# Peptides against a protein of PDB entry 4X86: the designs that were tried, part 12

Target 1, 56 residues: chain A of PDB entry 4X86
Amino acid sequence: EGPQLLLSEAVSRAAKAAGARPLTSPESLSRDLEAPEVQESYRQQLRSDIQKRLQE

## One batch from the design tools (peptide; aimed at target 1 V11)

Design b2_p16_6 (made by RFdiffusion4)
Pose (drawn by RFdiffusion4):
Structure b2_p16_6 (pose): chain A 56 residues (1-56), chain P 16 residues (1-16)
Amino acid sequence: as target 1 above (56 residues)
Amino acid sequence: SAVEERIARAAALFKS
């Protein structure tokens, strides 16, 4: 479809493709991925990379 | 809340 805007959904998809199951729970992992610092870092990386590919 | 909804959606996707 497109680049995943939600880091929690990106990680869920990656774990499923890797066959990885959490030691804790999907809910605990998603809570930690929502931490503001983690979500903001992801948003900045996404913004930077999109602008760069647009630079063609 | 919005955070709770995102956690619930990500967990449902993981378990699918």

Design b2_p16_6_s1 (made by RFdiffusion4, then SolubleMPNN; from b2_p16_6, 6 letters changed)
Fold by OpenDDE base, seed 5:
Structure b2_p16_6_s1 (fold): chain B 56 residues (1-56), chain A 16 residues (1-16)
Amino acid sequence: as target 1 above (56 residues)
Amino acid sequence: SAREERVRRAAALYEA
């Protein structure tokens, strides 16, 4: 239900916009970003941030 | 393989 907003996709867009690269490796970063607990935390934070913004 | 696919996805994060 609803759109699936991937943290890895968000980071990809932000990194490209900023011209940023990981200090370790793309593989290590990808592994961290795709961890289920990290994705869930991102989903919750994103939802909270959107709600906060809409209430301003 | 699954490993190769993970590497490919990682690389795609920084492709133009």
Scores: peptide ipSAE 0.218, ipTM 0.740, DockQ to the pose 0.421
OpenDDE base, seeds 1, 2, 3, 4: peptide ipSAE 0.206, 0.213, 0.214, 0.215; ipTM 0.741, 0.738, 0.744, 0.743

Design b2_p16_6_s2 (made by RFdiffusion4, then SolubleMPNN; from b2_p16_6, 7 letters changed)
Fold by OpenDDE base, seed 2:
Structure b2_p16_6_s2 (fold): chain B 56 residues (1-56), chain A 16 residues (1-16)
Amino acid sequence: as target 1 above (56 residues)
Amino acid sequence: SARDARVARAAALYLE
């Protein structure tokens, strides 16, 4: 229902901000990060982390 | 706080 928060996008932004480059091709990294199971795990972790932070 | 818990729940729903 809410916005899709892509792990691949988050990593891309973080890497850009840090001036970091992947050790492998960016296409391979993106493919790994965009895998449905990885994205779902990220969503669950993000949800959990947000809940924890807001309850501190 | 109770407010924080509500915000946390709302955030969780926002991510689903």
Scores: peptide ipSAE 0.115, ipTM 0.708, DockQ to the pose 0.027
OpenDDE base, seeds 1, 3, 4, 5: peptide ipSAE 0.111, 0.105, 0.103, 0.110; ipTM 0.704, 0.696, 0.698, 0.699; seed 5 fails the geometry check

Design b2_p16_6_s3 (made by RFdiffusion4, then SolubleMPNN; from b2_p16_6, 7 letters changed)
Fold by OpenDDE base, seed 5:
Structure b2_p16_6_s3 (fold): chain B 56 residues (1-56), chain A 16 residues (1-16)
Amino acid sequence: as target 1 above (56 residues)
Amino acid sequence: SARDARVARAAALYEA
C-alpha cells in the first residue's frame, strides 16, 4: 500500500546528481539494492527519517 | 495536535 519508493532508484538518482560512480558496476550495485530485505529496510528507514523531521 | 496529524499522514505513505 502507498507509493513504491525504490532504494535502487534513489541511489541511482543521488549518484547521478553527485557525479559519482560505483566502484564495481552499476549492475552489481542495482542487484544488491533490489534485494527484498534491503528494500524493506529502506522503507522502514525512510518512514523513520520523515517522522523525525516532522518532530523537529 | 497538528504535529501528530502530520506524522500520521507521512507514516501512512509507507504502510505495507
Scores: peptide ipSAE 0.073, ipTM 0.611, DockQ to the pose 0.027
OpenDDE base, seeds 1, 2, 3, 4: peptide ipSAE 0.052, 0.072, 0.058, 0.056; ipTM 0.554, 0.602, 0.558, 0.553; seed 4 fails the geometry check

Design b2_p16_6_s4 (made by RFdiffusion4, then SolubleMPNN; from b2_p16_6, 7 letters changed)
Fold by OpenDDE base, seed 5:
Structure b2_p16_6_s4 (fold): chain B 56 residues (1-56), chain A 16 residues (1-16)
Amino acid sequence: as target 1 above (56 residues)
Amino acid sequence: SEREERVRRAAALYEA
């Protein structure tokens, strides 16, 4: 349940906004960002962060 | 192939 926001998309937007590029390689970064455990961690963090903001 | 798809996705991260 909840919105399905991709970590890769979030990082892409942030990187473009900052004009940043990976120190290793785009391919290596992509592999890390698309790892299911990393995506799940991001989902949980995002949910937590949203809840915190709602409580402000 | 899966490799080609990964490369394509990686490139998309930094597309204009």
Scores: peptide ipSAE 0.228, ipTM 0.745, DockQ to the pose 0.406
OpenDDE base, seeds 1, 2, 3, 4: peptide ipSAE 0.227, 0.215, 0.220, 0.220; ipTM 0.750, 0.739, 0.737, 0.741

Design b2_p16_7 (made by RFdiffusion4)
Pose (drawn by RFdiffusion4):
Structure b2_p16_7 (pose): chain A 56 residues (1-56), chain P 16 residues (1-16)
Amino acid sequence: as target 1 above (56 residues)
Amino acid sequence: SAAIEEMVASFVESAA
């Protein structure tokens, strides 16, 4: 489809492809992925990378 | 992006 805008969904899709199951629970992992610092860092990385590919 | 792949992979490894 396209680049995943939600880090939590990107992680879930990656774990499934890797066959990884959490020691805790998917709910606990997603709660941690929603921490503001983690979501903001992801948004900034996405913004930077999109602009750079657009630079062609 | 490689940086996004590394970031996403670190959470998968930490959670497993």

Design b2_p16_7_s1 (made by RFdiffusion4, then SolubleMPNN; from b2_p16_7, 9 letters changed)
Fold by OpenDDE base, seed 4:
Structure b2_p16_7_s1 (fold): chain B 56 residues (1-56), chain A 16 residues (1-16)
Amino acid sequence: as target 1 above (56 residues)
Amino acid sequence: SPELEAFIRAFVEAAA
């Protein structure tokens, strides 16, 4: 619920900014990055990192 | 920025 950042979207944006393209299809990459356990780990890491920045 | 901090806090809370 509410706004959230997907790992797949974050990676896509980073790849675009760097001009990098995977050898595998973007769909395959997104499928792997959108796996529930992977996204949950990213969510937890994102939350932790943002909270650390707020303390700076 | 208080506004940015508030936004980030809300985002973290929503993603929790």
Scores: peptide ipSAE 0.036, ipTM 0.588, DockQ to the pose 0.039
OpenDDE base, seeds 1, 2, 3, 5: peptide ipSAE 0.035, 0.033, 0.029, 0.043; ipTM 0.590, 0.584, 0.605, 0.606; seed 5 fails the geometry check

Design b2_p16_7_s2 (made by RFdiffusion4, then SolubleMPNN; from b2_p16_7, 7 letters changed)
Fold by OpenDDE base, seed 4:
Structure b2_p16_7_s2 (fold): chain B 56 residues (1-56), chain A 16 residues (1-16)
Amino acid sequence: as target 1 above (56 residues)
Amino acid sequence: SPALEAFIQSFVEAAA
C-alpha cells in the first residue's frame, strides 16, 4: 500500500527539470538516496502530502 | 552525506 515512487527516481526527475547535476557522481548520489531509512522517510512524507492534496 | 549534500547545493544553485 501507499506510493511506490522511489526517492532516487523523484530526485532524478527534479534534477532533469532543473538542469542540476551531482557534483560527485551519479552513483554516489544514488547510493545515498537509496538508503532504506531515507526512502522510508520519503515514503511517509509522500503519503502525507498525497493525503493533504486529496483534502484540498 | 557528502554526495547528497553536494547535490543539494548544486540543485539550489540551479534553481536560483
Scores: peptide ipSAE 0.197, ipTM 0.727, DockQ to the pose 0.107
OpenDDE base, seeds 1, 2, 3, 5: peptide ipSAE 0.116, 0.184, 0.181, 0.119; ipTM 0.636, 0.715, 0.714, 0.637

Design b2_p16_7_s3 (made by RFdiffusion4, then SolubleMPNN; from b2_p16_7, 10 letters changed)
Fold by OpenDDE base, seed 4:
Structure b2_p16_7_s3 (fold): chain B 56 residues (1-56), chain A 16 residues (1-16)
Amino acid sequence: as target 1 above (56 residues)
Amino acid sequence: SPALQAFIEAFVRAAA
Protein backbone atom coordinates (compact mmCIF):
# COMPACT_ATOMS: atom_id res chain seq x y z
CA GLU B 1 0.00 0.00 0.00
CA GLY B 2 1.24 3.42 -0.95
CA PRO B 3 3.84 4.57 -3.45
CA GLN B 4 6.37 1.99 -4.54
CA LEU B 5 8.97 4.18 -6.20
CA LEU B 6 12.50 2.98 -5.71
CA LEU B 7 14.98 5.39 -4.21
CA SER B 8 17.56 4.09 -6.63
CA GLU B 9 15.33 4.99 -9.54
CA ALA B 10 14.54 8.41 -8.14
CA VAL B 11 18.22 9.14 -7.65
CA SER B 12 19.00 7.90 -11.13
CA ARG B 13 16.50 10.32 -12.61
CA ALA B 14 17.79 13.20 -10.53
CA ALA B 15 21.38 12.42 -11.36
CA LYS B 16 20.67 12.35 -15.06
CA ALA B 17 18.78 15.62 -14.91
CA ALA B 18 21.59 17.31 -13.01
CA GLY B 19 24.40 15.75 -14.98
CA ALA B 20 25.81 14.25 -11.80
CA ARG B 21 27.83 11.05 -11.89
CA PRO B 22 29.06 8.81 -9.10
CA LEU B 23 32.77 8.97 -8.42
CA THR B 24 32.84 5.27 -7.61
CA SER B 25 30.47 3.32 -9.83
CA PRO B 26 26.78 3.24 -10.64
CA GLU B 27 26.64 -0.30 -9.33
CA SER B 28 28.07 0.62 -5.95
CA LEU B 29 25.68 3.52 -5.64
CA SER B 30 22.73 1.33 -6.56
CA ARG B 31 23.75 -1.19 -3.93
CA ASP B 32 23.77 1.49 -1.26
CA LEU B 33 20.45 2.93 -2.35
CA GLU B 34 18.79 -0.46 -2.49
CA ALA B 35 19.42 -1.23 1.16
CA PRO B 36 16.06 -2.19 2.64
CA GLU B 37 16.23 0.24 5.54
CA VAL B 38 17.05 3.08 3.18
CA GLN B 39 14.24 2.18 0.83
CA GLU B 40 11.77 1.95 3.69
CA SER B 41 12.76 5.37 4.97
CA TYR B 42 12.31 6.76 1.48
CA ARG B 43 8.89 5.16 1.17
CA GLN B 44 7.81 6.74 4.43
CA GLN B 45 9.11 10.10 3.31
CA LEU B 46 7.30 9.86 0.00
CA ARG B 47 4.07 8.98 1.74
CA SER B 48 4.44 11.90 4.09
CA ASP B 49 5.30 14.32 1.29
CA ILE B 50 2.36 13.21 -0.81
CA GLN B 51 0.03 13.68 2.11
CA LYS B 52 1.36 17.16 2.67
CA ARG B 53 0.90 18.05 -0.99
CA LEU B 54 -2.68 16.83 -0.90
CA GLN B 55 -3.34 19.09 2.07
CA GLU B 56 -2.03 22.19 0.33
CA SER A 1 28.67 4.68 2.73
CA PRO A 2 31.48 5.74 0.43
CA ALA A 3 29.50 5.35 -2.77
CA LEU A 4 26.53 7.31 -1.49
CA GLN A 5 28.69 10.03 -0.03
CA ALA A 6 30.66 10.32 -3.25
CA PHE A 7 27.45 10.69 -5.20
CA ILE A 8 26.14 13.35 -2.84
CA GLU A 9 29.30 15.33 -3.33
CA ALA A 10 29.07 15.02 -7.09
CA PHE A 11 25.39 15.93 -7.05
CA VAL A 12 25.94 19.02 -4.95
CA ARG A 13 28.81 20.06 -7.18
CA ALA A 14 26.76 19.66 -10.33
CA ALA A 15 23.81 21.53 -8.84
CA ALA A 16 25.90 24.43 -7.55
Scores: peptide ipSAE 0.197, ipTM 0.736, DockQ to the pose 0.107
OpenDDE base, seeds 1, 2, 3, 5: peptide ipSAE 0.126, 0.191, 0.188, 0.192; ipTM 0.654, 0.734, 0.733, 0.734

Design b2_p16_7_s4 (made by RFdiffusion4, then SolubleMPNN; from b2_p16_7, 8 letters changed)
Fold by OpenDDE base, seed 4:
Structure b2_p16_7_s4 (fold): chain B 56 residues (1-56), chain A 16 residues (1-16)
Amino acid sequence: as target 1 above (56 residues)
Amino acid sequence: SSALEEFIQSYVDAAA
């Protein structure tokens, strides 16, 4: 078990906050970001970051 | 892919 925030969702939020406006479709970007290997790497990073914050 | 690269560039430009 662990955090289940999708990378695609996190990136979407960050892009909106930064005012980024990609010319390519959101669907195409989501497809790239939802690749299993990419999502798994993000999950590991997210877990690591949370653990670091808890140890501060 | 091109979509990811396009996003990265857009993000960098927006943050600059």
Scores: peptide ipSAE 0.140, ipTM 0.674, DockQ to the pose 0.103
OpenDDE base, seeds 1, 2, 3, 5: peptide ipSAE 0.123, 0.133, 0.117, 0.137; ipTM 0.656, 0.671, 0.651, 0.674

Design b2_p16_8 (made by RFdiffusion4)
Pose (drawn by RFdiffusion4):
Structure b2_p16_8 (pose): chain A 56 residues (1-56), chain P 16 residues (1-16)
Amino acid sequence: as target 1 above (56 residues)
Amino acid sequence: SSHEEFVQEQLEKHFA
């Protein structure tokens, strides 16, 4: 489809492809991925990368 | 890309 805008969904898809199951629960992992610092860092990385590929 | 690498870092943090 396209680049995943939600980090939580990106991690879930990656874990499934890697066959990884959490020690805790998917709900606990997702809660931690929603921490503002983590979501903001992801948004900034996405913005920077998209702009760079657009620089062609 | 940096955003794809960040997803792997988070995968390693939570599943390693």

Design b2_p16_8_s1 (made by RFdiffusion4, then SolubleMPNN; from b2_p16_8, 8 letters changed)
Fold by OpenDDE base, seed 1:
Structure b2_p16_8_s1 (fold): chain B 56 residues (1-56), chain A 16 residues (1-16)
Amino acid sequence: as target 1 above (56 residues)
Amino acid sequence: SAYEQFVQQQLKRYFG
């Protein structure tokens, strides 16, 4: 239960909106973003951030 | 955390 946004998709959207490009490569960035432990940490942080915003 | 490490790594990747 909770929000299910892929970190890779979220960062991709943000990068495009900002016109940001990694100095290494987009492919290596995408690979790092797909790491399961990173994705899970992002999900937990996103859920926490939503809860904090609801309390503001 | 893994997320914090990711953020630090990406800062280096985008800005050096």
Scores: peptide ipSAE 0.144, ipTM 0.651, DockQ to the pose 0.219
OpenDDE base, seeds 2, 3, 4, 5: peptide ipSAE 0.068, 0.037, 0.072, 0.026; ipTM 0.553, 0.480, 0.549, 0.471; seed 3 fails the geometry check

Design b2_p16_8_s2 (made by RFdiffusion4, then SolubleMPNN; from b2_p16_8, 7 letters changed)
Fold by OpenDDE base, seed 4:
Formats: structure tokens, sequence, C-alpha cells
Structure b2_p16_8_s2 (fold): chain B 56 residues (1-56), chain A 16 residues (1-16)
């Protein structure tokens, strides 16, 4: 339950929006960011951030 | 947090 936006997707979108060119392949970064424990931590952080914003 | 530090390190490796 809750938001399920991928961290890898968020980073990719941010990089594109900023016009940033990676030193390594996007695939390599995605592999690291798609690790289950990393994704779960991001999900929790995202949920927390959303809740905080709604309370402001 | 350890999570934030980990992500920061990955971004540093990715973008220099």
Amino acid sequence: as target 1 above (56 residues)
Amino acid sequence: SSYEEFVEELLRRYFG
C-alpha cells in the first residue's frame, strides 16, 4: 500500500530534466537503484514526504 | 540516514 514510484525512474527523470550527462551508463545506475531494499526505503521515504507535505 | 548516504554515493558515482 502507498506510493510505488521507482527510485530509478525518479532519478532518471530528474537527470533528464536537469540535462545531466552520466559518467556511467543509466543501466548500471538503475541496477543499483532497483535493489529491493533500496526501493523499499525509497517507498517509505516517499510516503513520509507526501504525508509531511499534506500536513503543511 | 544510511539510505540517504547510499543514494548520495550512487548519484556521485553516476554524475561525478
Scores: peptide ipSAE 0.276, ipTM 0.725, DockQ to the pose 0.244
OpenDDE base, seeds 1, 2, 3, 5: peptide ipSAE 0.273, 0.271, 0.271, 0.276; ipTM 0.722, 0.719, 0.720, 0.724

Design b2_p16_8_s3 (made by RFdiffusion4, then SolubleMPNN; from b2_p16_8, 10 letters changed)
Fold by OpenDDE base, seed 5:
Structure b2_p16_8_s3 (fold): chain B 56 residues (1-56), chain A 16 residues (1-16)
Amino acid sequence: as target 1 above (56 residues)
Amino acid sequence: SSYQQYVEELLKRYFG
């Protein structure tokens, strides 16, 4: 349950939207951002942020 | 947090 968006995907989408290009391969960056503990922290943050937005 | 710092450093490394 809760948000399922991967941090790596969020970063990729944001980078694309901003026209930013990784200095290395985007795959390498994504791999580093896909660590389970990183994703879990992101999920919690995302959930919290969404809840805050709903309370506004 | 360690998480935020980790992500920040990664982004700096990959995007400068």
Scores: peptide ipSAE 0.436, ipTM 0.816, DockQ to the pose 0.222
OpenDDE base, seeds 1, 2, 3, 4: peptide ipSAE 0.424, 0.426, 0.427, 0.417; ipTM 0.812, 0.811, 0.812, 0.809

Design b2_p16_8_s4 (made by RFdiffusion4, then SolubleMPNN; from b2_p16_8, 8 letters changed)
Fold by OpenDDE base, seed 1:
Structure b2_p16_8_s4 (fold): chain B 56 residues (1-56), chain A 16 residues (1-16)
Amino acid sequence: as target 1 above (56 residues)
Amino acid sequence: SSYEQFVQQQLQRYYG
């Protein structure tokens, strides 16, 4: 339940928009950004921000 | 927003 956008996907989109390439290996990048605790933190922030926006 | 700032932080960390 809630937002399903992955952090890794969000970062990838941002990087592409900026024309940036990763400084680390793709494997290391994926491992870090797809860590469950990191993804959960991102999801909670996203959900909270959406709720705040809806309350404006 | 917090999530946007978090994304930008990761972008800085891994993409310079």
Scores: peptide ipSAE 0.630, ipTM 0.902, DockQ to the pose 0.745
OpenDDE base, seeds 2, 3, 4, 5: peptide ipSAE 0.630, 0.627, 0.628, 0.629; ipTM 0.902, 0.901, 0.901, 0.901

## One batch from the design tools (peptide; aimed at target 1 V11 L29 E37)

Design b2_p17_1 (made by RFdiffusion4)
Pose (drawn by RFdiffusion4):
Structure b2_p17_1 (pose): chain A 56 residues (1-56), chain P 17 residues (1-17)
Amino acid sequence: as target 1 above (56 residues)
Amino acid sequence: AETLTAHLEAIAERFTL
């Protein structure tokens, strides 16, 4: 479809493709991925990379 | 980028195959 805007969904898809199951739970993992610093870092990386590919 | 990678590496330790 497109680049995943939600980091939590991107990690869930990556784990499923890697066959990885959490030691804790998907709910606990998702809660940690929603920490503001983690989500903000992801948003900044996404913005930077999109602008760069647009620079063609 | 390094901050996000460090968090994702910490998250990766919470998985088993």

Design b2_p17_1_s1 (made by RFdiffusion4, then SolubleMPNN; from b2_p17_1, 10 letters changed)
Fold by OpenDDE base, seed 1:
Structure b2_p17_1_s1 (fold): chain B 56 residues (1-56), chain A 17 residues (1-17)
Amino acid sequence: as target 1 above (56 residues)
Amino acid sequence: SARLAAALAALAARFEY
């Protein structure tokens, strides 16, 4: 439970907003970003960031 | 986390603008 944004999705959105394109295949990039350790770290950071904002 | 930061730093090098 909690925030369930995929890092791969977040990066895709950010890249689009910045006009950036991956030098490697989108599939390879997505695979790297979908690694469970990376995703969990992102989830924890996202949760922390949201909590901090709610406390402001 | 340090892991997330490292991942994001590495990812930046994989993009062109």
Scores: peptide ipSAE 0.283, ipTM 0.756, DockQ to the pose 0.844
OpenDDE base, seeds 2, 3, 4, 5: peptide ipSAE 0.283, 0.282, 0.280, 0.282; ipTM 0.754, 0.756, 0.752, 0.751

Design b2_p17_1_s2 (made by RFdiffusion4, then SolubleMPNN; from b2_p17_1, 12 letters changed)
Fold by OpenDDE base, seed 1:
Structure b2_p17_1_s2 (fold): chain B 56 residues (1-56), chain A 17 residues (1-17)
Amino acid sequence: as target 1 above (56 residues)
Amino acid sequence: SARLEAALAALGALFEY
């Protein structure tokens, strides 16, 4: 449980919202961002950030 | 982690508008 947003998905959404396009390709970028170690670190950070915001 | 930080730091230079 907890936040399960993929980093790749988050970046994709942010890029679309900003009208930005990756210089390489969305697929290549997503592949890099989907690396397990990166995703796990992101998940932990996201959880921490949410917890901090809830405590404010 | 350092890996995440590096990835995030790189993101700013990977996009064009």
Scores: peptide ipSAE 0.230, ipTM 0.711, DockQ to the pose 0.707
OpenDDE base, seeds 2, 3, 4, 5: peptide ipSAE 0.225, 0.229, 0.229, 0.228; ipTM 0.710, 0.710, 0.708, 0.711

Design b2_p17_1_s3 (made by RFdiffusion4, then SolubleMPNN; from b2_p17_1, 12 letters changed)
Fold by OpenDDE base, seed 4:
Structure b2_p17_1_s3 (fold): chain B 56 residues (1-56), chain A 17 residues (1-17)
Amino acid sequence: as target 1 above (56 residues)
Amino acid sequence: SARLAAALAALERLFEY
């Protein structure tokens, strides 16, 4: 259960929207952001944020 | 988590405009 968004994907989308480019490469950045601990923390934060928004 | 916060805080150093 929970949000299915990947942090790496979210960052990629945000960067494109902002006109920002990785200093290395999109692929290298994605690999770093796909670390399990980072992704799980992001998932938990997303869930918390969504719940908070629903209560507003 | 602290790890997520640290990762997000570091993102600005990984990008250029």
Scores: peptide ipSAE 0.198, ipTM 0.687, DockQ to the pose 0.792
OpenDDE base, seeds 1, 2, 3, 5: peptide ipSAE 0.195, 0.194, 0.177, 0.196; ipTM 0.686, 0.685, 0.645, 0.682

Design b2_p17_1_s4 (made by RFdiffusion4, then SolubleMPNN; from b2_p17_1, 12 letters changed)
Fold by OpenDDE base, seed 3:
Structure b2_p17_1_s4 (fold): chain B 56 residues (1-56), chain A 17 residues (1-17)
Amino acid sequence: as target 1 above (56 residues)
Amino acid sequence: SAALQAALDALGALFEY
């Protein structure tokens, strides 16, 4: 349960908005950013940020 | 969130504009 935004997807969207391109490939970057510990840390941070916003 | 911070810190070297 909860938001299901991958860090890899967030980075891809940010890169597109900034006009930036990976030096390797989007696929390779996504693979690196989809490591379980990285994604779990991002999920926890995202949840924390949303909770903080709801309390403002 | 050491893993997240490490990943974010590495991104600056991976992109070109």
Scores: peptide ipSAE 0.217, ipTM 0.707, DockQ to the pose 0.755
OpenDDE base, seeds 1, 2, 4, 5: peptide ipSAE 0.215, 0.150, 0.214, 0.132; ipTM 0.703, 0.680, 0.703, 0.661

Design b2_p17_2 (made by RFdiffusion4)
Pose (drawn by RFdiffusion4):
Structure b2_p17_2 (pose): chain A 56 residues (1-56), chain P 17 residues (1-17)
Amino acid sequence: as target 1 above (56 residues)
Amino acid sequence: LLLDESELLSHLREALS
């Protein structure tokens, strides 16, 4: 489809493709992925990379 | 496989920095 805007969903997809199951739970992992610093860092990386590919 | 969430988060923070 496209680049995943939600980091939590991107991690869920990656874990499924890697066959990884959490030691805790998907709900606990998702809660931690929603921490503001983690989500903001992801948004900034996404913004920077999109602009760079657009620089062609 | 078993996923260590603390290890994943540590590596994710490093990759995003």

Design b2_p17_2_s1 (made by RFdiffusion4, then SolubleMPNN; from b2_p17_2, 9 letters changed)
Fold by OpenDDE base, seed 5:
Structure b2_p17_2_s1 (fold): chain B 56 residues (1-56), chain A 17 residues (1-17)
Amino acid sequence: as target 1 above (56 residues)
Amino acid sequence: PVLDPEAFLAALRAALS
């Protein structure tokens, strides 16, 4: 239930759009972003942000 | 991971547009 987007994919797409690069390797970034606790926090924040937009 | 703060902020802005 709720939004099912991967944080690693969201960051990757955002970085590509702006031409941004991590100071560490992309592999290390992906590994850290895919940690279960980090992904869950992102899911909750994403849901909250969407709900706020719907209330505008 | 270590990110360039300015690049990261630009990336977020791009993603939200």
Scores: peptide ipSAE 0.044, ipTM 0.520, DockQ to the pose 0.210
OpenDDE base, seeds 1, 2, 3, 4: peptide ipSAE 0.041, 0.024, 0.028, 0.026; ipTM 0.484, 0.398, 0.408, 0.480

Design b2_p17_2_s2 (made by RFdiffusion4, then SolubleMPNN; from b2_p17_2, 10 letters changed)
Fold by OpenDDE base, seed 2:
Structure b2_p17_2_s2 (fold): chain B 56 residues (1-56), chain A 17 residues (1-17)
Amino acid sequence: as target 1 above (56 residues)
Amino acid sequence: PVLDPEAFLAALRAALA
C-alpha cells in the first residue's frame, strides 16, 4: 500500500532526477539507507509526507 | 542540506510512480 521502493533506490532516483550528488560516498550512503530499520522509518515518514502534500 | 526539501519530496514522489 505504502511506498514499496527501497529507500536507497528512491534516494538514488531522486538525486539523479534533481541533478544532485550525495554529500557522502554513494557506498556509505547506500549502506545506511539499506538498513531495515532506516528503510522502515523513512517509508513511514515518506508515506506521511506524500499524503500531506497530496492533500494540499 | 544539498537539496531543497520540497524539490526532494517531489523527486521522491516521481521516483515512486
Scores: peptide ipSAE 0.062, ipTM 0.584, DockQ to the pose 0.103
OpenDDE base, seeds 1, 3, 4, 5: peptide ipSAE 0.042, 0.048, 0.046, 0.041; ipTM 0.498, 0.571, 0.573, 0.496

Design b2_p17_2_s3 (made by RFdiffusion4, then SolubleMPNN; from b2_p17_2, 10 letters changed)
Fold by OpenDDE base, seed 2:
Structure b2_p17_2_s3 (fold): chain B 56 residues (1-56), chain A 17 residues (1-17)
Amino acid sequence: as target 1 above (56 residues)
Amino acid sequence: PVLDPEAFLAALRAQLS
């Protein structure tokens, strides 16, 4: 329940859409972004951000 | 890994728009 998009996937999609590229390898970036603590923080923030957008 | 912070934030904002 709630937003479930992985941070690593979100970053990958965002990078492609905006032309933003990591200065390090995509593989290294994905590894760090898939860390459980990082992903959980993102999940919480994502839910909050969506709620804020709905209230605008 | 190192990211350009401004580019990263802009990209995330775009994904959530």
Scores: peptide ipSAE 0.053, ipTM 0.579, DockQ to the pose 0.222
OpenDDE base, seeds 1, 3, 4, 5: peptide ipSAE 0.044, 0.050, 0.045, 0.049; ipTM 0.565, 0.576, 0.570, 0.579

Design b2_p17_2_s4 (made by RFdiffusion4, then SolubleMPNN; from b2_p17_2, 10 letters changed)
Fold by OpenDDE base, seed 5:
Parts: structure tokens; sequence; C-alpha cells
Structure b2_p17_2_s4 (fold): chain B 56 residues (1-56), chain A 17 residues (1-17)
């Protein structure tokens, strides 16, 4: 369990909620999500969002 | 909610396009 797993779960939930489907394939999407820069962006979002909650 | 996956996905879409 790490950022990659959390990201995949978050994307899955968001896609389902929005009724969105990958244009190419779920596998291609997963590969894109594994990109280091994408995971880093999500990590930053995660940290920022947690900090916001702690500051409430 | 704590996180905003939708916003992240929008940003990701923009990045990939």
Amino acid sequence: as target 1 above (56 residues)
Amino acid sequence: PVLDPEAFLRALRARLS
C-alpha cells in the first residue's frame, strides 16, 4: 500500500462517479498513472489536502 | 471530502493532451 495504490483507488472512484471510461484501455490508463511525475503530483495533492484538514 | 480526485483527473487530462 502506497501512493500508487491510493491513486489507483482514487481514480477508480472518480471515474465511476463521473461515468467516465478510458478512451484507450484501463491498462493504458494504469500505465499512465504509474509515471513518476503523475504519482508525485498526487502525493503533493494528498499532503496539501491533509494539511488543509489539519488546519481547519 | 479530504481529497479531490476529480480535480486531479482534470489536471492529468490536461497534462496528457
Scores: peptide ipSAE 0.065, ipTM 0.558, DockQ to the pose 0.098
OpenDDE base, seeds 1, 2, 3, 4: peptide ipSAE 0.060, 0.065, 0.064, 0.061; ipTM 0.548, 0.568, 0.551, 0.550

Design b2_p17_3 (made by RFdiffusion4; failed a check: too like the target's own chain)
Pose (drawn by RFdiffusion4):
Structure b2_p17_3 (pose): chain A 56 residues (1-56), chain P 17 residues (1-17)
Amino acid sequence: as target 1 above (56 residues)
Amino acid sequence: LFDSKALVSDIQKRLQE
């Protein structure tokens, strides 16, 4: 489809492809991924990378 | 199984690089 805008969904997909199951629960992992600093850092990385590929 | 707290810390460190 496209680049995942939600970090929580990106991690869920990556874990499924890696066959990894959480020690805690998917709900606990997702809560931690939604921390503002983590989501903001992801959004900035995405913005920077998209602009760079657009620089062609 | 994996440590979800360690994974979140590692993801945050990589994003802040």

Design b2_p17_3_s1 (made by RFdiffusion4, then SolubleMPNN; from b2_p17_3, 10 letters changed)
Fold by OpenDDE base, seed 1:
Structure b2_p17_3_s1 (fold): chain B 56 residues (1-56), chain A 17 residues (1-17)
Amino acid sequence: as target 1 above (56 residues)
Amino acid sequence: LFDDRELVAQLLAQLQA
């Protein structure tokens, strides 16, 4: 359960909006971000971060 | 790798949208 947002897509959109550029190629970054264990860690981290923001 | 506060803020905004 929880939010289902593709990490690679979220990072791409956020990076574009923030004007941030990765030091590695977008292809390499996407490959790393699409790993299942990374996606799960991201979901947990986002949940935690949002909860913290809601408490502010 | 990213270490950008604004990027983190945008990630959260994407999820909250």
Scores: peptide ipSAE 0.103, ipTM 0.688, DockQ to the pose 0.082
OpenDDE base, seeds 2, 3, 4, 5: peptide ipSAE 0.033, 0.077, 0.084, 0.124; ipTM 0.574, 0.676, 0.682, 0.701; seed 5 fails the geometry check

Design b2_p17_3_s2 (made by RFdiffusion4, then SolubleMPNN; from b2_p17_3, 10 letters changed)
Fold by OpenDDE base, seed 4:
Structure b2_p17_3_s2 (fold): chain B 56 residues (1-56), chain A 17 residues (1-17)
Amino acid sequence: as target 1 above (56 residues)
Amino acid sequence: MFDDRALVERLLAQLQQ
């Protein structure tokens, strides 16, 4: 099993770097970002982006 | 020296599971 690339983790890192705080509770945001359909969309986009970079 | 391409290929393989 490879490391799971989570959208929730990416957003958390970006928020920390920007000094941004969620308008809702962090727990609610995490719940939304961990939804299977959201995570799948992120996985597909990330796969596409990686494939494009490998072809450059 | 890390092979950046090899790392990207590993990530791609993980996403294709």
Scores: peptide ipSAE 0.043, ipTM 0.565, DockQ to the pose 0.031
OpenDDE base, seeds 1, 2, 3, 5: peptide ipSAE 0.040, 0.040, 0.038, 0.027; ipTM 0.560, 0.557, 0.553, 0.481

